# Ledger of designs, part 136: peptides against a protein of PDB entry 2N1D

Target 1, 169 residues: chain A of PDB entry 2N1D
Amino acid sequence: EVKVKIPEELKPWLVDDWDLITRQKQLFYLPAKKNVDSILEDYANYKKSRGNTDNKEYAVNEVVAGIKEYFNVMLGTQLLYKFERPQYAEILADHPDAPMSQVYGAPHLLRLFVRIGAMLAYTPLDEKSLALLLNYLHDFLKYLAKNSATLFSASDYEVAPPEYHRKAV

## One batch from the design tools (peptide; made by RFdiffusion4, then SolubleMPNN)

Design b1_p25_8_s4 (from b1_p25_8, 10 letters changed)
Fold by OpenDDE base, seed 3:
Structure b1_p25_8_s4 (fold): chain B 169 residues (1-169), chain A 25 residues (1-25)
Amino acid sequence: as target 1 above (169 residues)
Amino acid sequence: SMEELLKKIREITEKVLKVLEKALK
């Protein structure tokens, strides 16, 4: 299996995210105030500001594009808890053509990295190529960890109304 | 389907790696 290492400081957040939704029956507020697209854009700009070479810069841009695509193809079927399914259905109904990277935010983006490793394990990649990709993914995760205080907050969640509970059961 | 998802993941990955490998040259 392809192991995508989640920074230790982000692991507690994954637990909190799970708890907020599964135990406390809350939902992440959608559309996100800071969506996946914006987070990725900020990362790319951050890398640029650090004085990277042109080659490294366009590589980062491609990785960002890749992460966005990964997220958009995986969100609906792989990254949602059962309790979140009705919310997703509503989003699709209201915005059928909108990429989910414009709707969802940091918590769901982080979930991608919990799941992407298993998917990559079924892709025919040589060890060198895989390591190269993982290095970039881990660098992005490091960025998320560095900015975790502003990206992850329980205040971005809200208690689901009783009507929602009926749909989620 | 999972098969289609994996296909998409593969296509995305190949596209990214093509650029990353170029960057190493």
Scores: peptide ipSAE 0.693, ipTM 0.948, DockQ to the pose 0.828
Fold by OpenDDE base, seed 5:
Structure b1_p25_8_s4 (fold): chain B 169 residues (1-169), chain A 25 residues (1-25)
Amino acid sequence: as target 1 above (169 residues)
Amino acid sequence: SMEELLKKIREITEKVLKVLEKALK
C-alpha cells in the first residue's frame, strides 16, 4: 500500500468535514470562494517566494498541475459523500465543461490525499519514483497544515434547504 | 469505470514523474 500521511493537524478537520456534511446535513458553499486552483496557485507562489536553490521551479509547477489533474479526475466518483451527490449533479448541469478544481475548495482537496494513496498503489512505480512523488505531495500537505486556519472553516458550509433533502436519497 | 480512472491516474503520475526526475539531475 502507498501511504500518504496526512498531517495530524488536518485529521481533526477531516472529522469535522464529515460531521458537517453527514450529520449536520450541510453543504460546502459552491462555487468555492477560494477554489482548488487558487490554493494550488498560492502554494506555487509560496514556493517561488522562498526560492528554490536549484532553480527547479518547474518541478513545483508540475506537481501543482498533477495535483489539479488528480483532483479533477477523482472528485466526482471518489471524493464526495452521498449527501453531496445532488449538489455535484447541479454543478455539472450548470457548468458541464468547468474543471472541478475551479468549483470546489480546500476540504475536498484534502479528501483527495486520503484517497490518492490507494490509487497510486496500482501504478507500477519503483521505490525511488514513489518516494520522490510522495515527498512533493507531503510538502504540499505541510503547506495546507500551515495554512489550515484560513483554508478550513465551518463557516464555509451552509445548511441544505428542505428541497435538497428530498433529492438527497 | 475504476479501470479507466486508474489509467488516468497512471498517465498523470508518469507525466509528473518525468519532470520530477529531470529536476533531480
Scores: peptide ipSAE 0.679, ipTM 0.945, DockQ to the pose 0.743
Fold by OpenDDE base, seed 2:
Structure b1_p25_8_s4 (fold): chain B 169 residues (1-169), chain A 25 residues (1-25)
Amino acid sequence: as target 1 above (169 residues)
Amino acid sequence: SMEELLKKIREITEKVLKVLEKALK
């Protein structure tokens, strides 16, 4: 198994996220006030402001693009709790051509990094390539941890209405 | 299907790594 290490400061949030959805029957407000695209853009700009070489800039952009693509292909089938399925169906109906990275936000993006390791385990990668990729992914996770106070909040969730509960059977 | 998803993941990964490897040169 390919292990993607989640920063310790973000692990409690994963528990809170799970609790809000599964136990408290809440939903993350969609479309997100700050979507995945925006978060990735901020990260890229952050790296550019600190970078001294042009060569590293295009690498960051490609990592951002890769993370976005990972998210968009995995969100619907891999990153949602059962309770969130009706919400996702509604989003697809209302925005059939919109990538999910424009709809969902930080909590679901973080879930990607919990699942991506298992997927990468089935991809034939040499040790050097895997280490290289993981270094960039971990760097991004560090960024999320650094900005966790603004990116992760229970106030971004709301109690699902009774009519939603009927759909979530 | 899971097989199709894995294929997409591989394609994305290969694309990213191609660029990252160039950055190391």
Scores: peptide ipSAE 0.694, ipTM 0.948, DockQ to the pose 0.808
Fold by OpenDDE base, seed 1:
Structure b1_p25_8_s4 (fold): chain B 169 residues (1-169), chain A 25 residues (1-25)
Amino acid sequence: as target 1 above (169 residues)
Amino acid sequence: SMEELLKKIREITEKVLKVLEKALK
């Protein structure tokens, strides 16, 4: 198994996210006020402003592109709780060609990093290459942790209407 | 399908790593 370590600062949020959806029957407001594309863009700009020669700009851009692609291919089938499926279906019906990275936000992006490790375990990568990739992924997760106060908030969720409950359960 | 998903994940990963490995040189 490929282990993607989630920063300790973000683990409580994963629990809160799960609780808001599955127990409190709330939904993350869509489209997100700050979508995945925007978060990744901010990260890239942050890395550029640091002036660190160890993190080449074109390498950071490629990692950002990769994370975006991971998210878009995994969101619909791997990252949603059962309660969120009707909402996703509605989004697809209204915006069939829109990348989900333009619709969803930080909470669902964080869920990606909980699941991506299991997928990477099936890719034929040598130990050095895998470590290299993980270093960049962990660097991004550190960025999420540093900005968690602005990226993760229960106020971005709302109680699902009664008609939604009838579709979901 | 899961098979198609894994294929996509592999393709994305290989593309990213190709660039990252070049950056180390």
Scores: peptide ipSAE 0.709, ipTM 0.954, DockQ to the pose 0.683

## One batch from the design tools (peptide; made by RFdiffusion4, then SolubleMPNN)

Design b1_p26_1_s1 (from b1_p26_1, 8 letters changed)
Fold by OpenDDE base, seed 1:
Structure b1_p26_1_s1 (fold): chain B 169 residues (1-169), chain A 26 residues (1-26)
Amino acid sequence: as target 1 above (169 residues)
Amino acid sequence: FLDNPITEEELAKLKELTEKILEVLK
């Protein structure tokens, strides 16, 4: 299995995120104040500002574009807890043409990296290619960890109304 | 936490995206 290591700083958040949704019956407020598109844009700009020779702009942009598409493909079917499904249905109805990277935020983006390792395991890659890709993914995760105080907060969640509980079996 | 099975269509799309990224990184 391909192991995508989540920074230790972010592991407690994954537990909190899960607890807020499944146990406390809260929902992440949508549309996100800071959506996935903006997070990825900030990362790209951060990398470009470093001026490092290895930070080739075209490479960073491609990685960002890839992560965005990964997210948009996987969000609805792979990255939601059962309690969030009615909310997702309402989002699709209200924003039928919007990519989910414009609606959802950091918590759901982080969930992608919990799943992406398994997905990569099904794709035949040579060791060098895999190591290279993992390097970029881990670099992005490091960025999320550095900005975790602003990207991950329980205040971005709210208690679901009683009528929502009836929808979420 | 998340344990949903990945469909063939999703996997194919992810494979395509991954290959595209690698083409640029190499």
Scores: peptide ipSAE 0.274, ipTM 0.856, DockQ to the pose 0.747
Fold by OpenDDE base, seed 2:
Structure b1_p26_1_s1 (fold): chain B 169 residues (1-169), chain A 26 residues (1-26)
Amino acid sequence: as target 1 above (169 residues)
Amino acid sequence: FLDNPITEEELAKLKELTEKILEVLK
Protein backbone atom coordinates (compact mmCIF):
# COMPACT_ATOMS: atom_id res chain seq x y z
CA GLU B 1 0.00 0.00 0.00
CA VAL B 2 1.09 3.52 -0.78
CA LYS B 3 1.28 5.50 2.41
CA VAL B 4 -0.02 9.05 2.34
CA LYS B 5 1.19 10.60 5.55
CA ILE B 6 -1.49 12.52 7.38
CA PRO B 7 0.00 15.36 9.43
CA GLU B 8 0.00 14.60 13.13
CA GLU B 9 -1.99 17.77 13.72
CA LEU B 10 -4.89 16.37 11.72
CA LYS B 11 -5.00 12.82 13.03
CA PRO B 12 -6.95 13.77 16.16
CA TRP B 13 -9.49 15.51 13.95
CA LEU B 14 -10.15 12.32 12.04
CA VAL B 15 -11.09 10.68 15.31
CA ASP B 16 -13.27 13.62 16.32
CA ASP B 17 -14.99 13.60 12.94
CA TRP B 18 -15.73 9.90 13.27
CA ASP B 19 -16.98 10.34 16.82
CA LEU B 20 -19.27 13.25 15.98
CA ILE B 21 -21.03 11.26 13.30
CA THR B 22 -20.88 7.65 14.44
CA ARG B 23 -21.13 8.07 18.20
CA GLN B 24 -22.89 11.39 18.68
CA LYS B 25 -25.12 10.97 15.62
CA GLN B 26 -24.35 14.40 14.25
CA LEU B 27 -24.12 15.56 10.65
CA PHE B 28 -21.77 17.99 9.00
CA TYR B 29 -23.79 21.05 8.01
CA LEU B 30 -24.44 21.07 4.27
CA PRO B 31 -23.87 22.89 2.08
CA ALA B 32 -20.54 23.62 3.68
CA LYS B 33 -19.81 27.19 4.64
CA LYS B 34 -16.41 26.62 3.07
CA ASN B 35 -16.62 23.94 0.43
CA VAL B 36 -13.87 21.87 -1.14
CA ASP B 37 -13.74 24.11 -4.20
CA SER B 38 -13.06 27.11 -2.00
CA ILE B 39 -10.41 25.32 0.03
CA LEU B 40 -8.59 24.24 -3.11
CA GLU B 41 -8.85 27.73 -4.58
CA ASP B 42 -7.37 29.23 -1.43
CA TYR B 43 -4.54 26.74 -1.57
CA ALA B 44 -3.79 27.56 -5.18
CA ASN B 45 -3.79 31.27 -4.43
CA TYR B 46 -1.59 30.68 -1.43
CA LYS B 47 0.94 28.87 -3.59
CA LYS B 48 0.83 31.63 -6.20
CA SER B 49 1.57 34.24 -3.57
CA ARG B 50 4.74 32.40 -2.68
CA GLY B 51 6.39 33.52 -5.90
CA ASN B 52 6.37 30.25 -7.77
CA THR B 53 7.65 29.87 -11.29
CA ASP B 54 5.20 29.47 -14.12
CA ASN B 55 5.83 25.75 -14.16
CA LYS B 56 5.16 25.34 -10.47
CA GLU B 57 2.03 27.44 -10.67
CA TYR B 58 0.75 25.33 -13.52
CA ALA B 59 1.56 22.18 -11.61
CA VAL B 60 -0.34 23.41 -8.56
CA ASN B 61 -3.38 24.16 -10.67
CA GLU B 62 -3.35 20.68 -12.10
CA VAL B 63 -2.91 19.10 -8.69
CA VAL B 64 -5.85 21.12 -7.42
CA ALA B 65 -7.92 20.02 -10.37
CA GLY B 66 -6.90 16.44 -9.76
CA ILE B 67 -7.74 16.49 -6.07
CA LYS B 68 -11.12 17.96 -6.92
CA GLU B 69 -11.81 15.20 -9.39
CA TYR B 70 -10.62 12.54 -6.97
CA PHE B 71 -12.98 13.91 -4.37
CA ASN B 72 -15.95 14.08 -6.69
CA VAL B 73 -15.39 10.52 -7.81
CA MET B 74 -14.91 9.04 -4.37
CA LEU B 75 -17.16 11.06 -2.06
CA GLY B 76 -20.43 9.26 -2.50
CA THR B 77 -19.14 5.71 -2.51
CA GLN B 78 -15.94 5.83 -0.47
CA LEU B 79 -15.84 8.78 1.91
CA LEU B 80 -19.15 8.61 3.79
CA TYR B 81 -20.04 6.81 6.97
CA LYS B 82 -23.26 4.84 6.93
CA PHE B 83 -24.98 7.48 9.03
CA GLU B 84 -24.32 10.08 6.35
CA ARG B 85 -26.00 8.19 3.51
CA PRO B 86 -29.49 9.70 3.83
CA GLN B 87 -28.00 13.19 3.89
CA TYR B 88 -26.06 12.43 0.74
CA ALA B 89 -29.20 11.15 -0.96
CA GLU B 90 -31.00 14.39 -0.14
CA ILE B 91 -28.12 16.41 -1.53
CA LEU B 92 -28.18 14.46 -4.78
CA ALA B 93 -31.91 14.95 -5.11
CA ASP B 94 -31.72 18.69 -4.46
CA HIS B 95 -28.56 19.32 -6.47
CA PRO B 96 -28.30 16.63 -9.14
CA ASP B 97 -25.85 18.53 -11.32
CA ALA B 98 -23.65 20.03 -8.63
CA PRO B 99 -20.27 18.48 -7.98
CA MET B 100 -19.89 17.34 -4.41
CA SER B 101 -16.82 19.55 -4.11
CA GLN B 102 -19.24 22.46 -4.05
CA VAL B 103 -21.31 20.93 -1.27
CA TYR B 104 -18.95 19.22 1.17
CA GLY B 105 -16.08 20.72 3.12
CA ALA B 106 -12.77 20.10 4.82
CA PRO B 107 -13.62 17.04 6.95
CA HIS B 108 -14.74 15.00 3.96
CA LEU B 109 -11.82 16.28 1.91
CA LEU B 110 -9.45 15.04 4.58
CA ARG B 111 -11.07 11.62 4.47
CA LEU B 112 -10.02 11.42 0.83
CA PHE B 113 -6.40 11.31 1.89
CA VAL B 114 -7.09 8.45 4.25
CA ARG B 115 -8.27 6.39 1.28
CA ILE B 116 -6.25 7.67 -1.65
CA GLY B 117 -3.11 5.76 -0.74
CA ALA B 118 -4.80 2.43 -1.24
CA MET B 119 -6.12 3.59 -4.58
CA LEU B 120 -2.70 4.68 -5.75
CA ALA B 121 -1.39 1.23 -4.92
CA TYR B 122 -3.60 -0.16 -7.67
CA THR B 123 -2.28 2.36 -10.19
CA PRO B 124 0.96 1.26 -11.82
CA LEU B 125 3.42 4.06 -11.13
CA ASP B 126 7.16 4.11 -11.22
CA GLU B 127 8.94 5.16 -8.08
CA LYS B 128 9.76 8.65 -9.33
CA SER B 129 6.24 9.38 -10.48
CA LEU B 130 4.77 8.19 -7.23
CA ALA B 131 7.18 10.26 -5.19
CA LEU B 132 6.40 13.33 -7.26
CA LEU B 133 2.67 12.96 -6.78
CA LEU B 134 3.04 12.27 -3.08
CA ASN B 135 5.12 15.40 -2.65
CA TYR B 136 2.29 17.54 -3.99
CA LEU B 137 -0.33 15.71 -1.96
CA HIS B 138 1.71 16.09 1.20
CA ASP B 139 2.20 19.77 0.47
CA PHE B 140 -1.54 20.22 0.31
CA LEU B 141 -2.02 18.28 3.52
CA LYS B 142 0.52 20.55 5.15
CA TYR B 143 -1.62 23.48 4.08
CA LEU B 144 -4.69 21.88 5.64
CA ALA B 145 -2.79 21.38 8.88
CA LYS B 146 -1.63 24.97 8.89
CA ASN B 147 -5.22 26.17 8.52
CA SER B 148 -6.83 23.49 10.65
CA ALA B 149 -8.20 25.95 13.20
CA THR B 150 -10.50 27.48 10.60
CA LEU B 151 -11.18 24.38 8.54
CA PHE B 152 -12.03 21.80 11.18
CA SER B 153 -14.51 22.54 13.95
CA ALA B 154 -17.13 20.58 15.82
CA SER B 155 -19.37 23.64 15.50
CA ASP B 156 -19.84 22.73 11.85
CA TYR B 157 -21.81 19.69 12.95
CA GLU B 158 -25.31 19.45 14.35
CA VAL B 159 -27.39 16.75 15.96
CA ALA B 160 -29.49 14.91 13.42
CA PRO B 161 -33.24 14.95 14.02
CA PRO B 162 -34.96 11.82 15.31
CA GLU B 163 -36.52 11.13 11.92
CA TYR B 164 -33.11 11.07 10.33
CA HIS B 165 -31.67 8.80 12.99
CA ARG B 166 -34.36 6.22 12.39
CA LYS B 167 -33.73 6.30 8.66
CA ALA B 168 -29.95 6.04 8.89
CA VAL B 169 -29.59 3.23 11.43
CA PHE A 1 -12.88 4.11 9.69
CA LEU A 2 -13.70 3.76 6.00
CA ASP A 3 -13.44 0.27 4.57
CA ASN A 4 -15.77 0.36 1.59
CA PRO A 5 -14.44 -1.60 -1.36
CA ILE A 6 -13.76 0.36 -4.49
CA THR A 7 -15.42 -0.79 -7.69
CA GLU A 8 -13.48 -1.57 -10.81
CA GLU A 9 -15.16 1.32 -12.58
CA GLU A 10 -14.16 3.80 -9.89
CA LEU A 11 -10.62 2.50 -9.89
CA ALA A 12 -10.42 2.96 -13.63
CA LYS A 13 -11.48 6.58 -13.30
CA LEU A 14 -8.93 7.22 -10.59
CA LYS A 15 -6.20 5.69 -12.70
CA GLU A 16 -7.14 7.91 -15.59
CA LEU A 17 -7.08 11.00 -13.41
CA THR A 18 -3.75 10.05 -11.92
CA GLU A 19 -2.21 9.59 -15.33
CA LYS A 20 -3.50 12.97 -16.42
CA ILE A 21 -1.96 14.68 -13.41
CA LEU A 22 1.36 12.97 -13.89
CA GLU A 23 1.54 14.07 -17.50
CA VAL A 24 1.57 17.63 -16.23
CA LEU A 25 3.87 17.13 -13.27
CA LYS A 26 6.55 15.19 -15.12
Scores: peptide ipSAE 0.263, ipTM 0.850, DockQ to the pose 0.818
Fold by OpenDDE base, seed 5:
Structure b1_p26_1_s1 (fold): chain B 169 residues (1-169), chain A 26 residues (1-26)
Amino acid sequence: as target 1 above (169 residues)
Amino acid sequence: FLDNPITEEELAKLKELTEKILEVLK
């Protein structure tokens, strides 16, 4: 299986995210104050500011576009806990044509990288191609780790109201 | 943490996206 390494500093967040939703019955506030689109844009700009303005810049932009599409494809079917399903249904009803990268934020984006390794295993890739892609994915994950203090916070979650609990049965 | 099944359609989309990215990176 393809191994996508999650930075050690982000692993505790994955546990907290899981706990907030599954045990504490909280929901990430939607629409996100900082959505996936903006996070990816900030990453691209960050890379540009570091001198990557040539073919490297183009590569980063394409990786960003790819991550965005990965997220939009996988969010509804692969990245949600059971408790979050009613919220997702409400989002679809309220924003039927909006990509989920404009609604969800960093916690759900991070979940993508927990799942993407297994998904990449279904795409036949030679070792060199896989290493190349993983390098870019890991670079982005490092960026998330560097900005984790602002991207991942329990204060972005809210206790689900009683009416939601009835929907989530 | 997450263990959901994937549809054939979604898998096909992911494969397509992956190939597209690799075309650019190479």
Scores: peptide ipSAE 0.258, ipTM 0.846, DockQ to the pose 0.773
Fold by OpenDDE base, seed 3:
Structure b1_p26_1_s1 (fold): chain B 169 residues (1-169), chain A 26 residues (1-26)
Amino acid sequence: as target 1 above (169 residues)
Amino acid sequence: FLDNPITEEELAKLKELTEKILEVLK
């Protein structure tokens, strides 16, 4: 099993995220005020401002693009709690062609990194390639941790309306 | 927290994406 290490700063958030939805029956407000696309763009710009070479900047952009696609592939089936399914169905109905990276935000993006390790375990990667990829993923996670105060907040969740509860059972 | 099994179809897509990323990073 490939372990993607979640920064200690973000581990409590994963618990809070789970609690807000599963126990408190709240939903992350959608569309996200700051969606995954925006977060990834900010990260890319952050890396650019750090004085990366052209090649390194290009690599970061490709990693960002990859993370985005990972998210879009996995969101609907792998990154949602049961209680969030009706919300997702509504999003699909209203925006059938929109990538979920334009709808969802930081909490769901973080969930990706909880799941991606298991996926990588099934991918035949040599140790060098795996280490390289993990380095970039961990670098991004460090960025999320650094900006966690602005990216992760319980105020981005709201109590689901009564009509939602009827279809979420 | 999230215990959903990944399907072979999803895994195939993710493998493709991973290979694409690695191709650029190498």
Scores: peptide ipSAE 0.261, ipTM 0.847, DockQ to the pose 0.822

Design b1_p26_1_s2 (from b1_p26_1, 10 letters changed)
Fold by OpenDDE base, seed 4:
Structure b1_p26_1_s2 (fold): chain B 169 residues (1-169), chain A 26 residues (1-26)
Amino acid sequence: as target 1 above (169 residues)
Amino acid sequence: FLDNPITQEQLDKISELTKKILEVLK
């Protein structure tokens, strides 16, 4: 199995996210105030401002594009708890052609990195290629951890209405 | 926390995307 290490700073948030949805029956407010596209754009700009000596801007852009596509592929079937399924169905109905990276935000993006390792394990990669990819993914996760105070907040969740509970059964 | 089934279609897509990324990174 390919191990994608989640920063220790973000592990408590994964627990809180799970608790808010599964136990407290809350939903992340959609469309996100800060969506995945925006987060990735901020990361790219951050990397650019750090002044990479190796002119690796093209590499960062490719990683950003890749993470975005990973997210859009996996969100609907891999990154949602059962309680979130009706919400997702409503999003698809209201925004059938919108990529989910424009709708969802940081909590769901973080869930991607919990799941992506298992899928990468089925991709034939040499050790050097795998290490290279993981280095970039871990760098992005480090960015999320550094900005966790602004990216992750329980105030972005809200109690689901009674009519939603009936649909979620 | 998440226990969702993985489809072969998604695995193939992720593999394709991964190879594309690596072509640029390497």
Scores: peptide ipSAE 0.535, ipTM 0.916, DockQ to the pose 0.837
Fold by OpenDDE base, seed 1:
Structure b1_p26_1_s2 (fold): chain B 169 residues (1-169), chain A 26 residues (1-26)
Amino acid sequence: as target 1 above (169 residues)
Amino acid sequence: FLDNPITQEQLDKISELTKKILEVLK
């Protein structure tokens, strides 16, 4: 199994996120104030500003592009709780041409890293390649943990209206 | 808590993306 280690700082948030949606019947406000695209852009700029030899711009940009595409492929069918499905349907109707990385935000992006390990396990990779990729993914997760106070907040959620509950059977 | 089934199409796409990333990283 390919395990993408979630920083300990972010594990409690995953529980809170799940609780807000599943138990408290809240929804993350969409479109996100700070979407996945902007988070990835901030990360890329952060890495470039470090001026380190290991922070080659082309490598960082490719990782960012990859994470974005991972997210867009996975969001609709892999990263949503059942309660969020009606909301997603409305998003598709209202924003048919927009990638989900422009609509969703940090909580859903973090959910990607809970699932991506399983996906990578089915991809034939040599040990060196896998280690290299994991290093970049873990570096990004470290960035999320470092900025968790601004990226993850229960105030970004709101109670779903009664009519929504009827849709979310 | 996220245990949705993964489709083969998604696996293929992720594999393709991963290979592309690694081509640049190496």
Scores: peptide ipSAE 0.429, ipTM 0.899, DockQ to the pose 0.803
Fold by OpenDDE base, seed 5:
Structure b1_p26_1_s2 (fold): chain B 169 residues (1-169), chain A 26 residues (1-26)
Amino acid sequence: as target 1 above (169 residues)
Amino acid sequence: FLDNPITQEQLDKISELTKKILEVLK
């Protein structure tokens, strides 16, 4: 299986995220104050500011576009805990044509990288191609780790109201 | 952490996107 390595500093967040939702019955506030689109844009700008303004910049932009599409494809079916499904249904009803990268934020984006490896295993790739892709994905994950203090916070979650609990049966 | 079913349609889409990304990166 394709192994996407999550930075060690982000693994505790995955546990906290899981705990907030499944045990504490909280929900990430939607729409996100900082959505996936903006996070990816900030990453691209970060790479540009470090001198990557030629073919490297173009490559980063394409990776950003790819990650965005990965996220939009996988969010609804692969990245949600059971407790979050009523919230997702409400989002779909309120924003039927909006990509989820404009609604969800960093915690759900990080979940993508927990799941994407297994799906990439079904894409036939030679070792060089896979290594190349993983290098870019890991670079982005390092960026998330660097900015984890601002991107991942329990204060972005809220206790779900009683009416929500009834929906989440 | 996450246990959700995977559809063939989703797999195909991810594969397609991956191919496109690599076309640019190479």
Scores: peptide ipSAE 0.525, ipTM 0.912, DockQ to the pose 0.852
Fold by OpenDDE base, seed 2:
Structure b1_p26_1_s2 (fold): chain B 169 residues (1-169), chain A 26 residues (1-26)
Amino acid sequence: as target 1 above (169 residues)
Amino acid sequence: FLDNPITQEQLDKISELTKKILEVLK
């Protein structure tokens, strides 16, 4: 398996996220106030403001585009807890053509990095290529950690109604 | 998580995306 290192600052959040949904039966408020697209855009702009060369800026843009596509491919089948399935179904019905990166936010984006390593293990890559990719992914994760106070909050969740609970269990 | 089996289609898509990214990074 390809090891994608989650910053230590974010590991407690993964536990909180799991607890909010699985134990407290809460749902992340959708559509997200700050969706994945916005987070990635902010990251790209952040990198741009640091005086990167044209090549580095272009590289960041491609990494952003790649992370977005990773997310959109994996969200529905790989990044949701069972309790979140009815919510996802409603989103698909209401917004059939919208990419999930425009609907979901930071918590689900972070879950991507918990799962993407297993997928990458099946992609034939030489050591240098893998290291290069991981460096960019880790740089993005570092950005998430730096902005964790604004990106990850229990206040973005709400208790699911009884009707939902019955449907999801 | 849902624990849905990872399909070959998904693996292929992730692989394709990864190769595209690396074409730029390298």
Scores: peptide ipSAE 0.538, ipTM 0.913, DockQ to the pose 0.695

Design b1_p26_1_s3 (from b1_p26_1, 11 letters changed)
Fold by OpenDDE base, seed 4:
Structure b1_p26_1_s3 (fold): chain B 169 residues (1-169), chain A 26 residues (1-26)
Amino acid sequence: as target 1 above (169 residues)
Amino acid sequence: FLDNPITQEQLEKIRKLTQKILDVLK
């Protein structure tokens, strides 16, 4: 198994996210006030503005593009709890051509890194290639941790309306 | 917390995306 290490600071949020949706029957408000595209753009600008020698702009841009596409590929089938599926269906119906990185936000983006390791385990990567990729993914996760106070909030969730519960199985 | 099944279609997409990233990073 390929282990993507989640920063300890973010692990409590994963528990809260799970609890808000699964136990409290709340939904993340969509479209997100700060979507995945915006978060990734902020990260790229942050890395570029620091201007340290080891930060290559082309590398940062590619990592951002890659994370975005990872998210868009995996969101619908890999990153949603059962209770969220009716909401996703509504989003698809209303916005069929919109990438999910423009709709969803930080909590779902963080879930990507819980699942991506399992996907990478089935890719034929040599040890050096895997380490290289993981270094960049972990760097992004550190950025999320540093900005967790502004990116993750229970106030971005709301109680699902009664009619939603009829759709949820 | 999440235990959704991995599909071959998504796995192949992830493989291609990963290779694209690595081609630039290497």
Scores: peptide ipSAE 0.454, ipTM 0.899, DockQ to the pose 0.797
Fold by OpenDDE base, seed 3:
Structure b1_p26_1_s3 (fold): chain B 169 residues (1-169), chain A 26 residues (1-26)
Amino acid sequence: as target 1 above (169 residues)
Amino acid sequence: FLDNPITQEQLEKIRKLTQKILDVLK
């Protein structure tokens, strides 16, 4: 397995996220008030504003684009709990052509980094390439951790209506 | 927390995306 290290600050959130969905039967409010596209844009601007020589603009842009596409590829089948599947189906029905990065937000984006390591383990990457990629992914995760107070909140979830429960269980 | 099966279709997409990223980063 390719180890993508989740910052310690964010690990408790993964537990809370799981609890909200699985135990409390809540759903993240969709469309997200702050979607993945917006989060990635903020990150890119953050990196560019720092202006250090280690952050080429083209590299930051590509990493942002890559994370976005990773998310869009994996969201539907890899990043949802069973309870969230009816919600996803509704989103697809209402917005069949919209990328999920425009619909979902920070909690689901964080879930990507829980799963992406396993995906990368099945891709033939040399050590240097893997290290390079992981450095950028970890840098982004560090950004998420730094901004966790504004990105992750239980108030972004809501109790699923009775009609939803009948479809989900 | 998330135990979903990995599909070959998604693996191929991830592979292509990864290569695209690396082509720029290198």
Scores: peptide ipSAE 0.459, ipTM 0.901, DockQ to the pose 0.834
Fold by OpenDDE base, seed 5:
Structure b1_p26_1_s3 (fold): chain B 169 residues (1-169), chain A 26 residues (1-26)
Amino acid sequence: as target 1 above (169 residues)
Amino acid sequence: FLDNPITQEQLEKIRKLTQKILDVLK
């Protein structure tokens, strides 16, 4: 199995995120104030500003593009709790052609890295290729951890209205 | 946390995307 290591700083957030949705019956406010596209753009700019010659700009751009597409492929089928399904359906109805990376934000992006390892386990990659990819993914996760105070907040969630609870039955 | 089943369609998309990324990183 492919193991994607989540930074220890972000593990408590995964628990809080789960609690907000499943136990407190809250929803992440959509569209996100800071969506996945903007987070990835900030990361790319961060890497460019560091001026590290060993980190090729086109490599960073490709990783950003890859993470974005991973997210867009997996969001609807792999990254949502049951309580979030009606909200997702409403988003699809209101924005049928919008990529989910423009709608959802940091909490759902972090969930990607909880699930991506299982998906990668089915890809026939040699150890060197897999290690290379994981290094880039872990680098991005470190970025999320460094910026966790601004990216992850319970204030981005809201209590679902009674009308929503009826649809979530 | 998440226990959604993996579909073959999504798996194939991930495989293609992964190969695209690796082609650039190598």
Scores: peptide ipSAE 0.425, ipTM 0.891, DockQ to the pose 0.820
Fold by OpenDDE base, seed 2:
Structure b1_p26_1_s3 (fold): chain B 169 residues (1-169), chain A 26 residues (1-26)
Amino acid sequence: as target 1 above (169 residues)
Amino acid sequence: FLDNPITQEQLEKIRKLTQKILDVLK
């Protein structure tokens, strides 16, 4: 398999995220206070501020665009727990033309990197190309880890109301 | 934690996106 290495700093969050949703029956507040688009924009600006070459800057922009599209493709069917399905349906009804990268935030974005490796394993890539892509993905994950204190918080979740529970079962 | 099956449709989309990214990175 293609292993996307999740920074050690973020692994506990994946457990907390799972616990909040599946065990505590909470939902991430939507639309996100800081959505995926904003996170990616901040990352791009962060990289640009480092004085990279034109080629490096252009590469970052394309990687950002790619991650965004990865997320938008996979969110609905690959990145949600069962308990989150009714919420997603409501989002689609209320915002039919909005990409999910404008609605969801850091926790769901992080889930992408748990799943993307399996998808890439079925994509015919030579080792050099795969390594190149992974380097950029890992660089982004490192950015998430550095900013984890502001991006990941249990306070962004809330207990789902009883009416929601009836929809989810 | 996430055990949703991978669909061929999404796999194809990911393949296309990946190729697009790599075309720029190379």
Scores: peptide ipSAE 0.461, ipTM 0.900, DockQ to the pose 0.884

